Peptides against a protein of PDB entry 4GMN. Designs and how they scored, part 40

Target 1, 375 residues: chain A of PDB entry 4GMN
Amino acid sequence: RYANITLLALVTLASIGTDFQETLVKGNQGSRESPISAADEEWNGFDDADGDAMDVDQKSSSGEDQEEDYEEIDVKEDDEDDDDDSITSEMQADMERVVGADGTDDGDLEDLPTLRELIQTAVPQLIRLSNLPIDSDESLTIQSHALSALNNISWTISCLEFANGENANIHNAWYPTAKKIWRKTILPILEADSADLKLATQVTSLAWAVARVLHGETPTDGNPHRKFISLYHSSKQQAGGNSNSIEEPEDPFQGLGVKCIGVVGSLAHDPAPIEVNREVGVFLVTLLRQSNNVPPAEIVEALNQLFDIYGDEELACDKEVFWKDGFLKHLEEFLPKMRTLTKGIDKRTQPELRTRADEALLNLGRFVQYKKKHA

## One batch from the design tools (peptide; aimed at target 1 V11 N152)

Design b2_p18_1 (made by RFdiffusion4)
Pose (drawn by RFdiffusion4):
Structure b2_p18_1 (pose): chain A 285 residues (1-30, 108-237, 251-375), chain P 18 residues (1-18)
Amino acid sequence: RYANITLLALVTLASIGTDFQETLVKGNQGDLEDLPTLRELIQTAVPQLIRLSNLPIDSDESLTIQSHALSALNNISWTISCLEFANGENANIHNAWYPTAKKIWRKTILPILEADSADLKLATQVTSLAWAVARVLHGETPTDGNPHRKFISLYHSSKQDPFQGLGVKCIGVVGSLAHDPAPIEVNREVGVFLVTLLRQSNNVPPAEIVEALNQLFDIYGDEELACDKEVFWKDGFLKHLEEFLPKMRTLTKGIDKRTQPELRTRADEALLNLGRFVQYKKKHA
Amino acid sequence: AAAAALTEAAQAAAEAAA
């Protein structure tokens, strides 16, 4: 039963996590009652995966169960975070997911992040899930073990397809949990790290530059948010952004549109947004 | 697009491990 009973069930739940994404796309070309697959995934499939993710690990075999359990959580969390939840969009699905997303963070991502050692493969798996969960949580994400500091240290230390880099994952998740209404100090640290990445862009992979610029635009583009005055202006983020604009133009043109296109066109949008961003605030004390 | 690539990569890794 072992190879069939347990591993097969996880790999299939994870595939179900992946393929539900196609239901969202195809459904558009045409109390989660209308989405029973999603309803079952959240209410039934996810609680068992959190359990499995927690348990030792006493043996290598259960080392695989944890990994597969993390794969399914990852796929589901990712697909769900592919929905628009800004404004009042998709509110039914947001209420069904948000508490569970908090649980996954507290019961799964956080205890695993508590024991620093040792894996890279596993460190990569948890950051990917944490990034997926934080994309929905948006600074409502728990600030407990000061997780942003751990993901920040994970980025620098793991320094030793451009968008699958672990570093890109560290930028995204730390950037996502620093949106308002996060602790203003947590935001200060994450914002400082994201800006420092630009000041010292001399050696940062281009994809990590694009993610850092998108995270910053995503965070400090609202003058009503306390962190726009408390951090963006108080620490003069504006100067580094104005200084980075020339540096950003050359690196973008340094990317072969023909090999490979996506990063190039993505970076073009970031410089475009970077220019528009430098203007909007330049207009605001 | 990137999310789909990550989910496909995670699934492929799980299948390979299986």

Design b2_p18_1_s1 (made by RFdiffusion4, then SolubleMPNN; from b2_p18_1, 17 letters changed)
Fold by OpenDDE base, seed 3:
Structure b2_p18_1_s1 (fold): chain B 375 residues (1-375), chain A 18 residues (1-18)
Amino acid sequence: as target 1 above (375 residues)
Amino acid sequence: SVIRKLNKSNLEESKKSL
């Protein structure tokens, strides 16, 4: 009984995180669609072309009248109004406020009661549940659901704009909680060194969501970037041996390798220590050099992370890592390989992967040209 | 301008395992 209520609550919290994200993504897309004036498409008139109605006459034949009395099974469409009102009116009001919020610096989520309760009441309980001793299949299930809920909440919050002081109230409320998730949930699971690739994938997804907000301010205790780099390499070694291939996720961007790259890339942003930045930068550039054996989605993510880390010439990592370690040469040498890789992706079977690869290729060309002008 | 699209969020689909 208590387990089922806990699981239902965890599933509900995970669903809320998903629906909240979908609504925020739709709201942010709607605000960027400047009404392109649909004005000037000249309605070129209907030319009345007379095309010949050819005559084909075909004749036959007579088959008989069996009146099968189809009893009209009045399938009452039970309009199960699946009032999948997964989004409460309070959550909807919080979403609308988040999309419209001029970013009050108060850190007090007074105007965001559902988000406040999510961060202040639910997340601390999820952290506790993710840290239960694993002594049964039930405790493992609870941990997995707690990690899923934390993942969805953390991803949703990480999709908010925090640049230029936007959503500062949410950022300030989330920041200490994100550090707590890192220290209490992520680090202990990474230190347990479990051979469970499912758990590793969940914790790495959560770590990426958290690190997308904390960036280089993510706690560096125990060099977590090295743990995720090690996890990247170990995951590649295991995929070759045991036929318990966790089915490669249908989405190539949901793979553990992509998630590891996303985490370490995020950890390497300013104000990360220069040596952390260097180790991550060298890892990412090494993936590009070894690209023949790297999934295309991981290459796309590694490129995006490199653009984000080294996009600002005013940062210490530009001089001390990017230029000093000769990264421009490696990016320039990778351009023809990226063109070949991108062209090798079928637009029909992998349209998202192709679109993201075309974008990453375009950005790589622009980035190389940018860096050559600022050399 | 580097076209930074937001990385697609890695939401775990809540498997309707209810």
Scores: peptide ipSAE 0.049, ipTM 0.752, DockQ to the pose 0.166
OpenDDE base, seeds 1, 2, 4, 5: peptide ipSAE 0.046, 0.048, 0.048, 0.048; ipTM 0.744, 0.749, 0.750, 0.748; seed 5 fails the geometry check

Design b2_p18_1_s2 (made by RFdiffusion4, then SolubleMPNN; from b2_p18_1, 14 letters changed)
Fold by OpenDDE base, seed 2:
Structure b2_p18_1_s2 (fold): chain B 375 residues (1-375), chain A 18 residues (1-18)
Amino acid sequence: as target 1 above (375 residues)
Amino acid sequence: SVAERERQASLAESQASL
């Protein structure tokens, strides 16, 4: 009875974390372009004001429009417009304020009461629930639900723009809480060295969401990047052996391998220790070298992480890792392989994977050209 | 986005465990 109430409350908090994002996306559509996942942003390089627009001669191949008369299968989509009226008027009002606030620098979420209660009241309870001793199936279920709620909240906050001092009030309120999630939830579970791939996946998803905000300021105690690299390799060994592997998620970007890459990539950003950056950079470049045995989605994620980590030439990691360890050569040698990989993805069966691979291929070409110009 | 699907997957796992 009490357990079911706790589980219902945890599901409700996980739902609130999701609905809050949907409200963010809807609110942003009215004022600015939707928060593009940093993974979907086209890397334009630094704006060198001398944009010689390479005229890509789009040779319009006039493909003859064969009007294939597709019989309109009148699938009555029952638009169950479940207008999930679950978006509280308070959450909507908080989102309208987030989009409009030239935020004053004080971490006082006075104008964002729902978000304040999520960060200050809910998250500390979820952290406590995620740290319960696992002594029963009930305690394992509570931990899983607490991790799911923390994941949804953390991912939602990680979709806010924090560049140039945008949302500084939210960032300042979240930052100490994100570090607390890392130290109190993520690290203890990673230290327990559980063979539970479900738990490992949940913790890795949460770690990615947290690391997308903390970047290189994520606590490096206990070398968590090595634990995620180890988890990456362990996940590949298990998939090869037993046909009772957890069903690979139908979405290639939801795989534990992609999540591990996203975490370690985020951990390697400035001001990460140069040795952490090097170990991650070498891991990512090694995936590209071994690309024949790596899922395409992991290659896409590894490329995006390499662009984000090494895009800025003013950072110490550019000189001390990228140039010193000869990463440019590996990226150049990977270009023809990436073209082959991308062309091998069927646009009909995997449209998103194809789009993101086409973007990553384009960005790889631009990035290699940029780095050659700035050598 | 990847982030949306991570939440949806986490929510679905959470609901399936009730």
Scores: peptide ipSAE 0.032, ipTM 0.748, DockQ to the pose 0.836
OpenDDE base, seeds 1, 3, 4, 5: peptide ipSAE 0.030, 0.032, 0.031, 0.031; ipTM 0.737, 0.745, 0.743, 0.745

Design b2_p18_1_s3 (made by RFdiffusion4, then SolubleMPNN; from b2_p18_1, 14 letters changed)
Fold by OpenDDE base, seed 3:
Structure b2_p18_1_s3 (fold): chain B 375 residues (1-375), chain A 18 residues (1-18)
Amino acid sequence: as target 1 above (375 residues)
Amino acid sequence: SVARREMQANLEEAKASL
């Protein structure tokens, strides 16, 4: 009874995190609709009149009207208005404020009471629940649900813009909590060396969400980038041996390999130590060199991470890693392979993977041209 | 977005475990 209430509360917190993201995405779309004045470019229709009326006479076949009296099953559309009232009016008001808030730097969420309670009251309890001794299937279930709730909250916050001091109040409130999630939840689970690929996937998803905000300011204690690189390699070795069909996630971007790449890529951003950046950069470039044995989704993610890490020429990693370790040559040599890989993806069966691969190929061409001009 | 799919898949898995 108490377990079911706790699980329901954790699922509700995970739902709130998802709905919070949807409203943030909708709010941020509304602000980017600057009315592009539809310049009515009068497309002057071309006048070509040639009306040749070929009269093809096709014949008469008289197939019999079997009036099958389909009894109109009055399917009462029970409009179950599933008023998915999951978004409280207070949460909606907090979200409207997040989209509109000029950055007051105080880290005080006075104007965001729901987000404040989520960060200050809920997350510390979720961290505690994720650290329970695993002594039963019930404790394992509670840990999984606590990780799910932490994941959804962390991903939602990672969808906010924090560049140029935007949402500074939320960033300042989240930053110490994100470091606490990292140190108290993520690192202990990674250090436990569990063969549980489900738990590893959950903690890696959470780590990616947290690292998308902390970037190179993520705690470097115990070399977490090496742990995720090790997890990447271990996951590839296990998938080859045991026919325990971990159902290949229907979405190729939900794979543990993609998540590991996303984490280590995020960890390598400035102000990460140059040696952390180098080890991650070498890992990512090595995936491109070995691309014949790497899933296309992981290649797409590895490319995006390389563009984000090395896109700024003013960063120390550009000179000390990108140019010094000759990454441009590897990217240029990968261009023809990426064209072949992208063309090999069927647009009908994998439309999203194809779209993201086409984008990554376009960006790779642009990135190589950019770096060649700034050499 | 990647984030939306990560959260939806994780929420669906969490709901299916109840």
Scores: peptide ipSAE 0.168, ipTM 0.831, DockQ to the pose 0.791
OpenDDE base, seeds 1, 2, 4, 5: peptide ipSAE 0.162, 0.165, 0.158, 0.150; ipTM 0.830, 0.832, 0.828, 0.825

Design b2_p18_1_s4 (made by RFdiffusion4, then SolubleMPNN; from b2_p18_1, 17 letters changed)
Fold by OpenDDE base, seed 5:
Structure b2_p18_1_s4 (fold): chain B 375 residues (1-375), chain A 18 residues (1-18)
Amino acid sequence: as target 1 above (375 residues)
Amino acid sequence: SVIQKWNQSNLQSALESL
């Protein structure tokens, strides 16, 4: 009885977190930037005022128009009005306020009562449930559902803009809670070092969502970046051997390898210790050198993380890591490989992966050119 | 164990590969 009520409450909290994420994504799709595509922002560099647009000569290859007459399959949408009573009018009002929130006032979520209860009441219970002793299949199920709910909540909050003091009230309320999730949920699970690859994937997804807000202010206790790099390598060794590979997610960007890269990239931002930044930077550059054996989605994520970490020349990591360890040479040598990799992705079968690879290739060209001017 | 022990030797080997 209590377990079924706990499971129902956890499923409901995970649903609320998903519906809130989907509504924020839909709300932000009405503005030009999808929050999942915040990794798809065109890296503008610093504006050097000399706009010499290199005229890329469009050689018109006249391919013949085969009009394939696609018969319009009239898929009758059976309007099953599943009244998804999951989104209360209060949740809709909170989501509309978050999408429209001008950054006003010191950490008070008075105008966001659902988000306040989610952060202050629900998350502390989910952290408690994720820390229960695992003594049964029921306790393992409770932990998995608690991690799923924490993941959905943390991802939703990580899709909010916090730049320039935007959403400062939400950031200030979330920041201590995010550090608590890291110290009380993520670190203990990583220290337990279980053979459960599903649990490792869940905790890595949660760690990425938390690290996307905390960046280099993420607690460095016990060198968690090394644990995620180790998990990356261990996952690659297991995929090569046994036919019980966890089904690679249909979405290439939901893979455990991409999630490990996203976590360690986020952990390496300023003000991270230079030793942490160096270990992550060397890992990411090593993936580019070994790109013939690395999935394209992991290459795209590793490039975006390298641009975000080393895009600012005023940061200590630019001089002490990027220039000192000679990363520019490896990025320049990778340009022709990235062009070949991107052209090898079929636009029809993998349109998202192709778009994100075309963008990462463009940004790599700009980044290499920028760093060469500032050498 | 899904998390293999990452040691400083792995970083040194990665740096020597660069």
Scores: peptide ipSAE 0.029, ipTM 0.737, DockQ to the pose 0.020
OpenDDE base, seeds 1, 2, 3, 4: peptide ipSAE 0.028, 0.027, 0.029, 0.027; ipTM 0.734, 0.722, 0.736, 0.723

Design b2_p18_2 (made by RFdiffusion4)
Pose (drawn by RFdiffusion4):
Structure b2_p18_2 (pose): chain A 285 residues (1-30, 108-237, 251-375), chain P 18 residues (1-18)
Amino acid sequence: RYANITLLALVTLASIGTDFQETLVKGNQGDLEDLPTLRELIQTAVPQLIRLSNLPIDSDESLTIQSHALSALNNISWTISCLEFANGENANIHNAWYPTAKKIWRKTILPILEADSADLKLATQVTSLAWAVARVLHGETPTDGNPHRKFISLYHSSKQDPFQGLGVKCIGVVGSLAHDPAPIEVNREVGVFLVTLLRQSNNVPPAEIVEALNQLFDIYGDEELACDKEVFWKDGFLKHLEEFLPKMRTLTKGIDKRTQPELRTRADEALLNLGRFVQYKKKHA
Amino acid sequence: SAHEEETALGRAHREKLE
């Protein structure tokens, strides 16, 4: 039963996690009662995956169970985070997911992050999941072990397809949990790291530049948020952004539109947004 | 590549269940 009974169930639940994404797309060309697949994934499939993700690991075989359990959590969390939840959008699905997303973070991402050592493959798996969960949580994400510091250290240390880089994952997840209404100091650290990435953009992979610019635009684009005055202005983030604008233009033109297109067109949007961003705030004390 | 293989496996098994 081993090869069939356990591994097959996980790989399939993960595939179900992947393919539900197509239901969302195709459904559009035409209390989760209308979405039983999603309902079952959250209420039934996910609690067992959190359990499996937790347990040792005493042996290599259970090292694979944990990995597969993390793959399924990852695919589901990612697909769900592909939904628009800003404003009142998709509120039914948001309430069904948000507490569970908190559990995944507390019971899965956090204990694994507690024991620093040793894997890169596993470190990559947890960051990918944590990025998916934090995309929904948006600074409501728990601030317990000061996880942003750990993901920040993970970025620099793991320095030794452009958008699949682990560094991109570290930028995204730390950037997502630093949105309002996060602890203003947690925001200060994350914002400082994201801006430092630009000041020292001399050796940062272009994809990580695009993610850092998107995360910043995503965080400090609302003057009513305490962190816009408490951090963005208090620490003068505006100067580095104005200084980075010329540096950003050359690196964008340094990208071969023909090899490969996506990063180029994506970076074009970031400089475009970067310019518009330097204006809007320039207009606000 | 390994992720696609795992997805193909999951789809093939799901089709048998359906």

Design b2_p18_2_s1 (made by RFdiffusion4, then SolubleMPNN; from b2_p18_2, 11 letters changed)
Fold by OpenDDE base, seed 4:
Structure b2_p18_2_s1 (fold): chain B 375 residues (1-375), chain A 18 residues (1-18)
Amino acid sequence: as target 1 above (375 residues)
Amino acid sequence: SEEERLRELGRRRLEELL
């Protein structure tokens, strides 16, 4: 009973997070063609593990024929038009306000009651549920659903514009909660060193969503960037051995490798420690050097992360890492390889991957030219 | 579906908790 209610609440929270995200994406499609493709983690529904109901053939005998006269309670089928409006009128109003807020003065979180309750009430419970002792398949299921709900909420919030003080109320409410997710959910799971690729994928997706808001202000305790780099390498080694290739996600950008790159890239932004930035920057540049054996989506993500990390010449990482470690040369040498890679992507079979690769190639050319002028 | 019925029950339960 309690388990089913908890699972149901988690499914609902994950659904709310998805519906909120879809509404934000639909609202924002008018302004930025940047496909937030990482946000279309459809909550793949309840895998009904067909638990073989053991036919306990308990042949219990004898109970007497009490003809209880079941009065046909004529249950009027009230055709409740279950308008499958999973979205409450209040949640819809919050979504409309958040989507509309791109132009209005930052209202208080008081004007966003559903989002407030998600951040202040739901997320702290999800964090607790994600930290339950794993002692049963039920506790593992609860953890997975809690991580999915945290993922969807965190991705949705990471899709909001926080530049120039936009959505500052939401940012300020989310920021301490995001740090709490990182410290209480993400780090403990990463420290448990589980061989579970499903759990690793879920925690890495969540880590990326959280790190997309916190960037270089993400807690550096325990060097999480190294754990994600190690996870990246481990995922590549496992894919080569067991022909239980977890079906490569239909979306090439939903791969664990892309997620690892997204996390470590986000962690390396200013004001990250220069050594964290260096280790990540070297990792990303090394992927470009090894590009013949790297999926195109991971190359696209690695390039975007490199542009975002090193786009500002005033940052300490530009001088101390980008120029000092000679990254410009590697980016310039990668240009012809990127042109070949991008041309190798079929526009008919992989239109999104091709579009994002064409953009990344264009940006790489611009970035190299920019850095050459500022040398 | 049973999933939709579950989502709806969860929604109502969340609404009762909020």
Scores: peptide ipSAE 0.027, ipTM 0.420, DockQ to the pose 0.235
OpenDDE base, seeds 1, 2, 3, 5: peptide ipSAE 0.009, 0.024, 0.014, 0.008; ipTM 0.450, 0.442, 0.410, 0.401

Design b2_p18_2_s2 (made by RFdiffusion4, then SolubleMPNN; from b2_p18_2, 11 letters changed)
Fold by OpenDDE base, seed 4:
Structure b2_p18_2_s2 (fold): chain B 375 residues (1-375), chain A 18 residues (1-18)
Amino acid sequence: as target 1 above (375 residues)
Amino acid sequence: SEQQRLRELGRRLLELLE
């Protein structure tokens, strides 16, 4: 019983996160930012098992009017003290423990009570549920749904504009929670070195969503960028061997490879340690050099990450990595390859991939010109 | 029920985006 309620709660939270993301994406379609493809985690709709309507045969038994004197059994309403207060008090105590420990000015979400409740109450429970010992198929299901809900919430929040101090209240409320998701959910799952590609995909999607807000302020403990680079390479090796390729997601941008690139790219932003930036930058540039064997969507993502990481010449990574490691030459040499790659994408069958590749090609040309001017 | 609470939270969340 409790597990079914928990599962239903998780499914509902995941759905709320999706609906919220869809609403934000529809609202933001007025601004030119490419719709971040919602992580359409296929909500496997709860197959409402059609409750077989038991045909209660209306046997018309005409039984007679015996006026049995219903003695008023004075059912004392035993005030069953609603055990509901215990869950609310534990949730409140968990909120107080989350708020009280790091004296970070948790952004006042007074005007956003539901978002506050989502961040402060729901997410901590989802973190707990994602960390349950895996001892049953039920615990795996709970973990998967908790990760899905965390993913959808985190992606939705990552779609908000935080530049120029926009949504600063949401950012400030989310930031400590995002770090908690990273440290308590993402890192433990990465450290477990599970061979489960489904779990790896879920945690990598969540990691990308979280890292899209935290960027270079994402906790570097244990060098998680190396874990995601390793996961990228491992996923490529497995896809080549088993003909049960996990059906390449219909959306090329939902692939584990793209997600790994998105995570490590996000982790490499300033103020990331220069060595982390270098390792990621070298990884991304290496993908461009090996582009003949790399899916176009991964190339698009790798380019976008390189533009975002190295777009600012005032950052230490520009001098210490971009110029020092000769990335401009690699980007310039990649331009003709990118033109060929982009032209090879059929606009009829893959219109989104083609559009994003055309944009990335245009941006690559601009970026190379910019860097040549500032050399 | 928790489901009703979560649905209500979801509804309120959507209403805050409109």
Scores: peptide ipSAE 0.017, ipTM 0.545, DockQ to the pose 0.077
OpenDDE base, seeds 1, 2, 3, 5: peptide ipSAE 0.014, 0.015, 0.015, 0.014; ipTM 0.556, 0.555, 0.579, 0.562; seed 3 fails the geometry check

Design b2_p18_2_s3 (made by RFdiffusion4, then SolubleMPNN; from b2_p18_2, 8 letters changed)
Fold by OpenDDE base, seed 2:
Structure b2_p18_2_s3 (fold): chain B 375 residues (1-375), chain A 18 residues (1-18)
Amino acid sequence: as target 1 above (375 residues)
Amino acid sequence: SAEEAARELGRAVLEKLL
């Protein structure tokens, strides 16, 4: 009986995160940018627009780790049968406010009560649930559901625009929580070195969602990028041996390989340590060199990550990694292979993969031309 | 137990989100 209540709570939280994501996607269909298709943005290069780089003075508030004493929430049994439809309506109202908010107010999440409670109340408890000792099939189920809820929440938040100070209130509320998810949920699971490919896929999906917001500010302690690279290689070795087909996800972009690339790509952004950036960049370029043995979706993701990491010539990684390690030559040599790969994708059977590959091919051509002009 | 704590937490989270 009691296990069913915890599972119901976790399923409900995971559903809330899904409904929030669906609402965000529907709301953003009115605005031009589909956030799940953030990879579908045509990389137009940096326009030489003399736009004053506003020095956002990153006041690194050294947040002292205040061990916030988790006050033991005294559960009063108030039997309010609040209908599931009400939650969806409040979440819709919060999403409509997020999409409509001119991101000028450095304000508390006062206007976003559902999102506030999701970040401040739900996520800390989901982190705790994900850290329970695994001693039973029930504890494993609880962990899996907690990871699913954290994944859905983190993905939804990672679909918000945070550029140019947009949604700064949400970013500021999420940022410490995202770091907490990384340190308390993701790292311990990665350190446990579990052979469970399902758990590895769940934690890697969560890690990607978190790293899409934290980028190069994701904690580099313990070299997590190397763990995800190792996981990438291990996943390829397992697929070759035992024909226990872990059903390749019907969506090529939901594969563990793509998720590993997305995580390590996100981890390599500025201000990541140049050594981390180099190891990731070399990994990604090596995938392109070995493209005959790499799924097309992983090639698309690896290209997009390379564009995002090395698109800005003012970043230290451009000089110290991109140019120094001769990445341009590898990208140029890959262009004819990418054309062949893209043309080999059937538009009828894999329309999304073909579209994203056509875009990545176009962007690769533009990127190579840009880098040649700025050499 | 860890399960009881997880249950109380799951319930408390729902009661605050609902």
Scores: peptide ipSAE 0.018, ipTM 0.597, DockQ to the pose 0.064
OpenDDE base, seeds 1, 3, 4, 5: peptide ipSAE 0.017, 0.018, 0.016, 0.016; ipTM 0.605, 0.602, 0.606, 0.610

